# Designs tried in a protein design run: peptides against a protein of PDB entry 2L5G. Part 37

Target 1, 41 residues: chain A of PDB entry 2L5G
Amino acid sequence: LSKEELIQNMDRVDREITMVEQQISKLKKKQQQLEEEAAKP

## One batch from the design tools (peptide; made by RFdiffusion4, then SolubleMPNN)

Design b2_p20_1_s2 (from b2_p20_1, 9 letters changed)
Fold by OpenDDE base, seed 4:
Structure b2_p20_1_s2 (fold): chain B 41 residues (1-41), chain A 20 residues (1-20)
Amino acid sequence: as target 1 above (41 residues)
Amino acid sequence: SELEKEIEELKKKLEELKEK
């Protein structure tokens, strides 16, 4: 792999990490909303 | 729940990405 290909692979992994972390955050927020709605009388 | 399962699978994927 060239230096440029290594950098591109690192940037791709960093973007994929960010996307997965954002997805987890969104789903945890939905989970919290469901728990809050279930706790209402 | 289905959401808990999806969160768990995404956490596994996140772990695999951070080990690279």
Scores: peptide ipSAE 0.304, ipTM 0.806, DockQ to the pose 0.856
Fold by OpenDDE base, seed 5:
Structure b2_p20_1_s2 (fold): chain B 41 residues (1-41), chain A 20 residues (1-20)
Amino acid sequence: as target 1 above (41 residues)
Amino acid sequence: SELEKEIEELKKKLEELKEK
């Protein structure tokens, strides 16, 4: 792999990491909302 | 729950991505 291909692969992985972290954050927020709703009398 | 399973699968995917 060229240096350019390695950089492109790194940038792709960094974007994928960011997307997965955002998805986890959104789902954790939904989980918290469901827990808060279930805890209401 | 389905949400807990999806969060777990995404955490596994995140770990695999960070090990590259």
Scores: peptide ipSAE 0.307, ipTM 0.807, DockQ to the pose 0.841
Fold by OpenDDE base, seed 3:
Structure b2_p20_1_s2 (fold): chain B 41 residues (1-41), chain A 20 residues (1-20)
Amino acid sequence: as target 1 above (41 residues)
Amino acid sequence: SELEKEIEELKKKLEELKEK
């Protein structure tokens, strides 16, 4: 692999990481909302 | 819950991506 191919592979993985972290954050926020609504009398 | 399972699967995928 050239230096350019290694950088392109790193950038691809970094984008995939960011996408998964954003998905986890959205699902955790939904979980918190469900817990807060269930705790209301 | 289904949400907890999906969060766990995404955490596993995240760790696999960070080890690359």
Scores: peptide ipSAE 0.304, ipTM 0.805, DockQ to the pose 0.886
Fold by OpenDDE base, seed 2:
Structure b2_p20_1_s2 (fold): chain B 41 residues (1-41), chain A 20 residues (1-20)
Amino acid sequence: as target 1 above (41 residues)
Amino acid sequence: SELEKEIEELKKKLEELKEK
């Protein structure tokens, strides 16, 4: 791989990491909402 | 729950991405 290809692969992985972290955050927020709703009488 | 399973799979994927 060229230096440019290595940088492009790194930038791709960084974007994929950000997307996965955002997905985890969204699902954790949904989990919290379900727990809060289940705790209401 | 399905949400817990999906969060776990995404955490695994996140770890695999951070090790690259």
Scores: peptide ipSAE 0.305, ipTM 0.805, DockQ to the pose 0.845

Design b2_p20_1_s3 (from b2_p20_1, 11 letters changed)
Fold by OpenDDE base, seed 3:
Structure b2_p20_1_s3 (fold): chain B 41 residues (1-41), chain A 20 residues (1-20)
Amino acid sequence: as target 1 above (41 residues)
Amino acid sequence: SKLEEEIKELEKKLEEIKKK
């Protein structure tokens, strides 16, 4: 692999990580909202 | 719940990506 191919592979992996972390954050926020609404009398 | 299972599956996927 050239230096350019290694950088392109790293950038692809970084984008995949960011996408999954954003999905987890969004679902955890929805979970918290459901718990907060369920705790209201 | 479906939400807990989806979070768990995404956390597993994240760990698989970070270990490559």
Scores: peptide ipSAE 0.321, ipTM 0.814, DockQ to the pose 0.907
Fold by OpenDDE base, seed 5:
Structure b2_p20_1_s3 (fold): chain B 41 residues (1-41), chain A 20 residues (1-20)
Amino acid sequence: as target 1 above (41 residues)
Amino acid sequence: SKLEEEIKELEKKLEEIKKK
């Protein structure tokens, strides 16, 4: 792999990490909302 | 729940990406 291909692969992985972390954060927020709503009398 | 299982699968995927 060229240096350019290695950089492109790194940038792709960094984007994939960011996307997965954002998805986790969004789902955890939804989970918390459902738990808070279920805890209301 | 479906949400908890999806979170676990995404956490596993994230771990696999970070280990490469």
Scores: peptide ipSAE 0.320, ipTM 0.813, DockQ to the pose 0.864
Fold by OpenDDE base, seed 1:
Structure b2_p20_1_s3 (fold): chain B 41 residues (1-41), chain A 20 residues (1-20)
Amino acid sequence: as target 1 above (41 residues)
Amino acid sequence: SKLEEEIKELEKKLEEIKKK
């Protein structure tokens, strides 16, 4: 791999991490909302 | 639940990405 290919691969990995972390955060917030709604009398 | 399973799958995927 060239230096440029390594940088491109790192940038891709960083984007993938960010996307997965955002998805996890969104789903955890939805889970919390469902738990809070289920706990209402 | 489906949400718990999806969260767990994404957490596994994140760990696999971070190990590379």
Scores: peptide ipSAE 0.324, ipTM 0.814, DockQ to the pose 0.864
Fold by OpenDDE base, seed 4:
Structure b2_p20_1_s3 (fold): chain B 41 residues (1-41), chain A 20 residues (1-20)
Amino acid sequence: as target 1 above (41 residues)
Amino acid sequence: SKLEEEIKELEKKLEEIKKK
């Protein structure tokens, strides 16, 4: 792998991590909203 | 719930990405 290919692979992995972490955060927020709504009388 | 299952699968995917 060239230096450029190594950097591109690192950038791809960093983007994939960020996307998955954002998806988890969004779903956990939705889960919390459902739990909060279920706890209201 | 469907949300808990989806979160769990995304957490597994994240773990696999971080182990590379």
Scores: peptide ipSAE 0.323, ipTM 0.814, DockQ to the pose 0.882

Design b2_p20_1_s4 (from b2_p20_1, 10 letters changed)
Fold by OpenDDE base, seed 1:
Structure b2_p20_1_s4 (fold): chain B 41 residues (1-41), chain A 20 residues (1-20)
Amino acid sequence: as target 1 above (41 residues)
Amino acid sequence: SELEKEIEELKKKLEELKKK
């Protein structure tokens, strides 16, 4: 791989990390909402 | 739950991405 290809691969991985972290955050918020709704009398 | 499974799968994917 060229230096440019390595940088492009790093940038791709960084974007994928950000997307996965956002997905985890969204699902954790949904989990919390379901737990809060299940705890209501 | 399905949400817990999906969160766990995404955590595994995140750890694989961070190891690159």
Scores: peptide ipSAE 0.335, ipTM 0.819, DockQ to the pose 0.831
Fold by OpenDDE base, seed 3:
Structure b2_p20_1_s4 (fold): chain B 41 residues (1-41), chain A 20 residues (1-20)
Amino acid sequence: as target 1 above (41 residues)
Amino acid sequence: SELEKEIEELKKKLEELKKK
C-alpha cells in the first residue's frame, strides 16, 4: 500500500467511526426520551 | 428493548472499527 492508500483507508475508518458514534448518540437520546415520558404521571 | 439491542450492536461495531 502507498502512503496515499494508507491515508485513504484511515479517513474511511474515521468516517465510519463518526457515523456509528452519531447513531449511538441518537438512539441514546431516544431511549432517554422514552424513559422521561414513561416517568410522567 | 429493541433500542438497547441496537445500541449494543453499534457499540460492538464501534469497538471493531477502533481496533483497525
Scores: peptide ipSAE 0.334, ipTM 0.819, DockQ to the pose 0.882
Fold by OpenDDE base, seed 2:
Structure b2_p20_1_s4 (fold): chain B 41 residues (1-41), chain A 20 residues (1-20)
Amino acid sequence: as target 1 above (41 residues)
Amino acid sequence: SELEKEIEELKKKLEELKKK
């Protein structure tokens, strides 16, 4: 791999990390909402 | 729950991505 290909692969992985972290955050927020709704009488 | 399973699978994927 060229230096440019290595940088492009790193940038791709960084984007994929960001997307997965955002997905986890969204699902954790949904989980919290369901727990708060289930705790209401 | 299905949400907990999906969060766990995404955490595994995140760990694999961070090891690259």
Scores: peptide ipSAE 0.335, ipTM 0.819, DockQ to the pose 0.847
Fold by OpenDDE base, seed 4:
Structure b2_p20_1_s4 (fold): chain B 41 residues (1-41), chain A 20 residues (1-20)
Amino acid sequence: as target 1 above (41 residues)
Amino acid sequence: SELEKEIEELKKKLEELKKK
């Protein structure tokens, strides 16, 4: 792998990490909303 | 729940990505 290919692979992994972390955050927020709605009378 | 299962699978994927 060239230096450029190594940097591109690192940038790809960093983007994939960010996307997965954002997905987890969105799903946790939905989970919290469902728990809050279930706790209402 | 289905959401908890999806969150768990995404956490596994995140762990694999952070090990690279």
Scores: peptide ipSAE 0.332, ipTM 0.819, DockQ to the pose 0.853

Design b2_p20_3_s1 (from b2_p20_3, 11 letters changed)
Fold by OpenDDE base, seed 3:
Order: sequence, then structure tokens, then C-alpha cells
Structure b2_p20_3_s1 (fold): chain B 41 residues (1-41), chain A 20 residues (1-20)
Amino acid sequence: as target 1 above (41 residues)
Amino acid sequence: KEKIKKQIEELEKKIAELKA
């Protein structure tokens, strides 16, 4: 791999990590909402 | 509820693989 190809691969992985972290954040928020609704009398 | 927990766990594993 050239230096440019290595940088492009790193940037791709960084984007994938960001997308997955955003998905986790959304699911954690949904989980919290369900827990809060279940706690309501 | 349990399904969401499992989905989070699988996504956390995917992040660990991407960072390895």
C-alpha cells in the first residue's frame, strides 16, 4: 500500500467508528427512555 | 429492552474490532 492508500484506509475506519458510536448513542437514549417510561406509576 | 442491550453489546464489539 502507498502512503496515500494507508491514509485513505485510516479515514475510512475513522468514519465507520463514528457511525457505530452514533448508533450506540441513539440506542442508549432509547434504552433510557424505555426505562424512564417503565418507572412511571 | 433486552434486544436493545444485545444490539449495544454487538456494536461495542464492532468498535473494538475496528480499533484493533
Scores: peptide ipSAE 0.255, ipTM 0.797, DockQ to the pose 0.145
Fold by OpenDDE base, seed 2:
Structure b2_p20_3_s1 (fold): chain B 41 residues (1-41), chain A 20 residues (1-20)
Amino acid sequence: as target 1 above (41 residues)
Amino acid sequence: KEKIKKQIEELEKKIAELKA
């Protein structure tokens, strides 16, 4: 791999990590909301 | 709830793989 290809691959992985972390955050928030709703009488 | 828990778990595994 060229230096450019290595940088491009790193940038791709960084974007994928960011997207997955955002998805995890959204799911954790949804999970919390469902737990809070289930705790209401 | 269990579905969301499993989804989070799978995504956390994916993050670990991407960071390895």
Scores: peptide ipSAE 0.255, ipTM 0.798, DockQ to the pose 0.140
Fold by OpenDDE base, seed 1:
Order: structure tokens, then sequence, then C-alpha cells
Structure b2_p20_3_s1 (fold): chain B 41 residues (1-41), chain A 20 residues (1-20)
């Protein structure tokens, strides 16, 4: 692997992490909304 | 809610794998 290939792989992983973290954030917000709605009388 | 919980757990595992 060249230095450039290693950097490209790192950048790809960083993008994947960012995408997954955004998905988690959206799901946690939805989970909270459902929990709040379920807690209403 | 259980579906969302499971999805979060799977995504957290994926992050752990990506950071390993």
Amino acid sequence: as target 1 above (41 residues)
Amino acid sequence: KEKIKKQIEELEKKIAELKA
C-alpha cells in the first residue's frame, strides 16, 4: 500500500464513521420521541 | 422501539469495528 492508499482508506473510514454517527443520532432522536409519546397519559 | 434499539446497537458495533 502506498502512502496515498493508506490516506484514502483512512478518509473512507472517517466518512463511514460520520455517516453511521449521523444515523445513530437520528435513531436516538426518534427513540426519544417515541419514549416521550409513550410516557404521555 | 425495540427495532430502533436493535438498529442503534448494530450501528454502535459497526463504529467500534471501524475504530479498531
Scores: peptide ipSAE 0.258, ipTM 0.798, DockQ to the pose 0.144
Fold by OpenDDE base, seed 5:
Structure b2_p20_3_s1 (fold): chain B 41 residues (1-41), chain A 20 residues (1-20)
Amino acid sequence: as target 1 above (41 residues)
Amino acid sequence: KEKIKKQIEELEKKIAELKA
């Protein structure tokens, strides 16, 4: 791999991490909403 | 609810693999 290919691979991984972290955040918000709805009488 | 919990756990594993 060239230096440029290594940087491109790193950038790809960084984007994938960001996307997964955003997905986790959205799922945690949904989980909280479901918990709050279940706690209502 | 259990489905969401499992999905979060799997995504956290994926992040750990990506950061390794």
Scores: peptide ipSAE 0.259, ipTM 0.799, DockQ to the pose 0.138

Design b2_p20_3_s2 (from b2_p20_3, 11 letters changed)
Fold by OpenDDE base, seed 2:
Structure b2_p20_3_s2 (fold): chain B 41 residues (1-41), chain A 20 residues (1-20)
Amino acid sequence: as target 1 above (41 residues)
Amino acid sequence: RKKIEEQIKQLEEEIEKLKK
């Protein structure tokens, strides 16, 4: 693995992390919506 | 959840260190 190949792999992992963080944020918002809906009388 | 978010943050910090 060259330094350039390592950096390319790191840039790929960083994009995958960003996608997972966006998915986590979306799931948190859905959980909050379900909790707010379940709290309605 | 909090554990995964902390692990992601640590990986991002390590990646940023290796890019320098």
Scores: peptide ipSAE 0.029, ipTM 0.498, DockQ to the pose 0.039
Fold by OpenDDE base, seed 4:
Structure b2_p20_3_s2 (fold): chain B 41 residues (1-41), chain A 20 residues (1-20)
Amino acid sequence: as target 1 above (41 residues)
Amino acid sequence: RKKIEEQIKQLEEEIEKLKK
């Protein structure tokens, strides 16, 4: 792997991490909504 | 809930350390 290929792979992984963190945040918000709806009488 | 939130916080801190 060239230095350029290593940098490109790092930038790809950084984008994938950001997408996964956004998905986790969205899933946590949905979980909270479902728990709040289940707690209503 | 609290255990999953702590695990995610630990992963975010590890990711930040790898970016420095």
Scores: peptide ipSAE 0.023, ipTM 0.420, DockQ to the pose 0.059; fails the geometry check
Fold by OpenDDE base, seed 5:
Structure b2_p20_3_s2 (fold): chain B 41 residues (1-41), chain A 20 residues (1-20)
Amino acid sequence: as target 1 above (41 residues)
Amino acid sequence: RKKIEEQIKQLEEEIEKLKK
């Protein structure tokens, strides 16, 4: 792998991490909403 | 709940693999 190919692979991995972290945030928010709904009488 | 918790765990494991 050239230095340029390593940088391109790093940029790809950083985008994949960001996408997965956004999915985690969305799922945590859905979990909180379900907990708040279950706590209502 | 349990399904969302499992999905969170799987995504956290995926992030950990990408950071190594």
Scores: peptide ipSAE 0.027, ipTM 0.478, DockQ to the pose 0.137
Fold by OpenDDE base, seed 1:
Structure b2_p20_3_s2 (fold): chain B 41 residues (1-41), chain A 20 residues (1-20)
Amino acid sequence: as target 1 above (41 residues)
Amino acid sequence: RKKIEEQIKQLEEEIEKLKK
């Protein structure tokens, strides 16, 4: 791997991490909504 | 959840170290 290929792979991983973190955040918000709705009598 | 968040954080820290 060249230094350039390594940097490109790192930038790809950073984007994939950001997408996964956004998905986790969305799922956390949905879970909280479902937990709040289920806690209402 | 906490395990995935910790793994992401570790990867971000490793990437930042390699960019220097």
Scores: peptide ipSAE 0.029, ipTM 0.494, DockQ to the pose 0.039; fails the geometry check

Design b2_p20_3_s3 (from b2_p20_3, 10 letters changed)
Fold by OpenDDE base, seed 3:
Structure b2_p20_3_s3 (fold): chain B 41 residues (1-41), chain A 20 residues (1-20)
Amino acid sequence: as target 1 above (41 residues)
Amino acid sequence: KKEIQKQIEELEKKIEELKK
């Protein structure tokens, strides 16, 4: 792999990490909403 | 709730694999 291919692979991984972290954040917010709804009388 | 937690755990594992 060239230096350019290695950088492109790193940039791809960084984008994938960012996307997964955003998905986790959305799921945690949804989990909290379901907990708050279940705590309502 | 359990399904969302399972999905979070699967995504956390995916991040660990990406952070090699």
Scores: peptide ipSAE 0.357, ipTM 0.830, DockQ to the pose 0.136
Fold by OpenDDE base, seed 2:
Structure b2_p20_3_s3 (fold): chain B 41 residues (1-41), chain A 20 residues (1-20)
Amino acid sequence: as target 1 above (41 residues)
Amino acid sequence: KKEIQKQIEELEKKIEELKK
């Protein structure tokens, strides 16, 4: 792998991590909303 | 609730694998 290919692979992984972290954040917010709705009488 | 928690855990594992 060239230095450029290593940088491109790193940037790809960083984008994937960011996308997955955003998915987790959205799911945690949905989980909280469902907990708050289920706590309503 | 349980399905969302399972999806969170699967995505947390995916992050661990991505961080190597």
Scores: peptide ipSAE 0.358, ipTM 0.831, DockQ to the pose 0.140
Fold by OpenDDE base, seed 1:
Structure b2_p20_3_s3 (fold): chain B 41 residues (1-41), chain A 20 residues (1-20)
Amino acid sequence: as target 1 above (41 residues)
Amino acid sequence: KKEIQKQIEELEKKIEELKK
């Protein structure tokens, strides 16, 4: 692997991590909303 | 609720695999 390929692979993995972390954050927020709505009388 | 939690757990595993 060239230095450029290693950097590209790192950047790709970092983007994939960021996307998955954002998905988790959105799902946790949705879960909290459903819990809050279910706690309303 | 249970399905969202399952999806969170699957995505957390995917992050663990990505972090190597």
Scores: peptide ipSAE 0.361, ipTM 0.832, DockQ to the pose 0.144
Fold by OpenDDE base, seed 4:
Structure b2_p20_3_s3 (fold): chain B 41 residues (1-41), chain A 20 residues (1-20)
Amino acid sequence: as target 1 above (41 residues)
Amino acid sequence: KKEIQKQIEELEKKIEELKK
């Protein structure tokens, strides 16, 4: 792997982490909404 | 609810693997 390929692989991993963290945040928010809706009479 | 929690846990494992 060239130095450029290593940097590109790092940038790809950083993007993948960011995307997964955003997915977790959305799912946690959806879970909270379903808990709040289930707590309403 | 349980399926969303399972999906969160699977994504948390994926982050752990990505962070190495």
Scores: peptide ipSAE 0.361, ipTM 0.831, DockQ to the pose 0.137

Design b2_p20_3_s4 (from b2_p20_3, 12 letters changed)
Fold by OpenDDE base, seed 1:
Structure b2_p20_3_s4 (fold): chain B 41 residues (1-41), chain A 20 residues (1-20)
Amino acid sequence: as target 1 above (41 residues)
Amino acid sequence: REEIKKQIEQLEKEIQQLKA
């Protein structure tokens, strides 16, 4: 891999990390909502 | 639990519809 290919791969990984972090945040919010609803009478 | 109360209320409506 050239230096340029390594930089392009890093930029791709950074975008993938951002997408995964957004998915984790969404799933955590859904989990919290389900836990809060399950804790209600 | 409000989820269970809503489920019971829905089932009660369905039972009344089946008796009509």
Scores: peptide ipSAE 0.022, ipTM 0.299, DockQ to the pose 0.027; fails the geometry check
Fold by OpenDDE base, seed 3:
Structure b2_p20_3_s4 (fold): chain B 41 residues (1-41), chain A 20 residues (1-20)
Amino acid sequence: as target 1 above (41 residues)
Amino acid sequence: REEIKKQIEQLEKEIQQLKA
């Protein structure tokens, strides 16, 4: 594994982490919306 | 969430060290 390949693998992992964080954020927002709608009388 | 942010920050530091 070259230095350049190691950097590229790290950049790939950072992108994957960002995508997972965005998915978690969307799911949390959807959960909050469902909780708010369920709390309406 | 904070653990993932710390992992990103650590990887970014390691990338900069490898580019130096």
Scores: peptide ipSAE 0.031, ipTM 0.521, DockQ to the pose 0.027
Fold by OpenDDE base, seed 4:
Parts: C-alpha cells; sequence; structure tokens
Structure b2_p20_3_s4 (fold): chain B 41 residues (1-41), chain A 20 residues (1-20)
C-alpha cells in the first residue's frame, strides 16, 4: 500500500465509523422507546 | 400497557364506523 492508499483507506474507515455510530444511536433510541413503552402498564 | 390501550381505542373507532 502506498502512503496515499493508506490515507484513503483511513478516510474510508472514518466514514464507515461515523455511519455505524449513527446506526448505533438510532438503535439505542429505539431500544429506549421500547423499554419505556414496555415499562408502562 | 399503552399499546393495548391504543389498540382498544382504534377497535372502538372501527366499531362505531361500522355501526353508522
Amino acid sequence: as target 1 above (41 residues)
Amino acid sequence: REEIKKQIEQLEKEIQQLKA
């Protein structure tokens, strides 16, 4: 891998991390909503 | 449970629509 290819791969991974973090945040919000609704009579 | 209450409320509305 060239130095440029390594930088490009790092930028790609950083974007993928951001997308996964957004998905985790969305799933955590859904989990919280389900837990709150499940706790209600 | 709120989900069950909402389901009952929806069914009650549907029953009233069918009777009209």
Scores: peptide ipSAE 0.024, ipTM 0.306, DockQ to the pose 0.025; fails the geometry check
Fold by OpenDDE base, seed 2:
Structure b2_p20_3_s4 (fold): chain B 41 residues (1-41), chain A 20 residues (1-20)
Amino acid sequence: as target 1 above (41 residues)
Amino acid sequence: REEIKKQIEQLEKEIQQLKA
């Protein structure tokens, strides 16, 4: 891998981490909504 | 989540070092 290819791979992984964190946040919000609805009498 | 933030910060630092 060239220096440029390594930098591009690091930038790609950083973007992928950000996307996965956003997905986790959305899923956690959806989980909380489902738990709140399940806790209603 | 804080561990992922540290990993991102470390990657950004390494990218800057490689560009120098």
Scores: peptide ipSAE 0.029, ipTM 0.518, DockQ to the pose 0.026

Design b2_p20_7_s2 (from b2_p20_7, 10 letters changed)
Fold by OpenDDE base, seed 4:
Structure b2_p20_7_s2 (fold): chain B 41 residues (1-41), chain A 20 residues (1-20)
Amino acid sequence: as target 1 above (41 residues)
Amino acid sequence: MEELEKEIKELEKKLQEIKK
């Protein structure tokens, strides 16, 4: 692996981490909103 | 609700596999 290929692989992994963490956060917020709405009379 | 929990759990596993 060249230095450029190593940097490109790191940038890809960092983007994948960020995307998955954002998806988890969005789904957890949606779950909480549905639970809060279902708990209202 | 159970479908969201399943999807969250699969994404948490994927995140663990990326971070190891």
Scores: peptide ipSAE 0.406, ipTM 0.849, DockQ to the pose 0.830
Fold by OpenDDE base, seed 1:
Structure b2_p20_7_s2 (fold): chain B 41 residues (1-41), chain A 20 residues (1-20)
Amino acid sequence: as target 1 above (41 residues)
Amino acid sequence: MEELEKEIKELEKKLQEIKK
């Protein structure tokens, strides 16, 4: 692996982390909204 | 609701595998 390939792999991993963390945050917010809606009479 | 909790748990596992 060249230094450039290592940097590209790190940038890819950082993007994958960010994407998964954003997905988790979005789903947790959706879950909370559904729980709050289900708790309303 | 249970499906979202399953999906969140799967993504949390995926995140843990990426952070290893």
Scores: peptide ipSAE 0.406, ipTM 0.848, DockQ to the pose 0.833
Fold by OpenDDE base, seed 2:
Structure b2_p20_7_s2 (fold): chain B 41 residues (1-41), chain A 20 residues (1-20)
Amino acid sequence: as target 1 above (41 residues)
Amino acid sequence: MEELEKEIKELEKKLQEIKK
């Protein structure tokens, strides 16, 4: 791997981490909203 | 509810596989 290939792989991994963390955050927020709505009479 | 918990758990596993 060249230095450029290592940087490109790092940038790709950082993007994949960010995307997965955003998906988890969105789903946890949706779960909380559904729990709060289900707790309303 | 259970489907969201399953999806979150799968994404958390994927995140750990990327971070290792």
Scores: peptide ipSAE 0.407, ipTM 0.849, DockQ to the pose 0.801
Fold by OpenDDE base, seed 3:
Structure b2_p20_7_s2 (fold): chain B 41 residues (1-41), chain A 20 residues (1-20)
Amino acid sequence: as target 1 above (41 residues)
Amino acid sequence: MEELEKEIKELEKKLQEIKK
């Protein structure tokens, strides 16, 4: 692995982390909205 | 609701495997 290949692999992993964290945040917000709407009388 | 909790849990497992 060159230094450039190591940096490219790190950047790829950081993008994948960001994508998964954004998906989790979106689904948690959707879950909270459904719970709040279901709890309204 | 239960399906969203299952999907969140699988994504959290995926996130932990990436951060390992």
Scores: peptide ipSAE 0.407, ipTM 0.849, DockQ to the pose 0.847

Design b2_p20_7_s4 (from b2_p20_7, 12 letters changed)
Fold by OpenDDE base, seed 3:
Structure b2_p20_7_s4 (fold): chain B 41 residues (1-41), chain A 20 residues (1-20)
Amino acid sequence: as target 1 above (41 residues)
Amino acid sequence: MEKLEEEIKKLQQKLQEIKK
């Protein structure tokens, strides 16, 4: 692995982390909205 | 609702595997 390949692998991992964290946040917000709407009389 | 919780758990497991 060159220094450039190590940096590219790090950038790829950071993008994948960010994508998964954003997906979790979006689904948690949607879950909360559905729970709040279901709890309204 | 339950399907969203299962997808959240799956993504949390994937995130742990990336961050190890």
Scores: peptide ipSAE 0.394, ipTM 0.849, DockQ to the pose 0.794
Fold by OpenDDE base, seed 4:
Structure b2_p20_7_s4 (fold): chain B 41 residues (1-41), chain A 20 residues (1-20)
Amino acid sequence: as target 1 above (41 residues)
Amino acid sequence: MEKLEEEIKKLQQKLQEIKK
């Protein structure tokens, strides 16, 4: 692996982490909203 | 709701596999 290939692999991994963390956060917020709405009379 | 919990769990497992 060249230095450029190592940097590109790090940037890919960092983007994948960010995308998965954002997806988890979005789904947790949606779950909480559905639980709060289901708890209203 | 169960499908959201399953998808959250799957994404948490994927995140763990990326961070190890």
Scores: peptide ipSAE 0.396, ipTM 0.849, DockQ to the pose 0.778
Fold by OpenDDE base, seed 1:
Structure b2_p20_7_s4 (fold): chain B 41 residues (1-41), chain A 20 residues (1-20)
Amino acid sequence: as target 1 above (41 residues)
Amino acid sequence: MEKLEEEIKKLQQKLQEIKK
């Protein structure tokens, strides 16, 4: 692996982390909304 | 609701595998 390939792999991993963390956050917010809606009479 | 919790759990596992 060249230094450039290592940097590209790190940038890819950082993007994947960010994407998964954003997906988790979005789904947790949706879960909370559904729980709050289900708790309303 | 259960399917959403399962999907969150799968993404948390994926995040753990990426951070190893």
Scores: peptide ipSAE 0.396, ipTM 0.849, DockQ to the pose 0.786
Fold by OpenDDE base, seed 2:
Structure b2_p20_7_s4 (fold): chain B 41 residues (1-41), chain A 20 residues (1-20)
Amino acid sequence: as target 1 above (41 residues)
Amino acid sequence: MEKLEEEIKKLQQKLQEIKK
């Protein structure tokens, strides 16, 4: 792996981490909204 | 509910696999 390939792989991994963390955050927020809606009479 | 918990768990596992 060249230095450029290592940087590109790092940037790809950082993007994948960010995307997965955003997906988890969105789903947790949706779960909380559904719990709050289900708790309303 | 259960489907969201399962999807969150799958994404958390994927995140751990990326961060190892």
Scores: peptide ipSAE 0.392, ipTM 0.848, DockQ to the pose 0.754

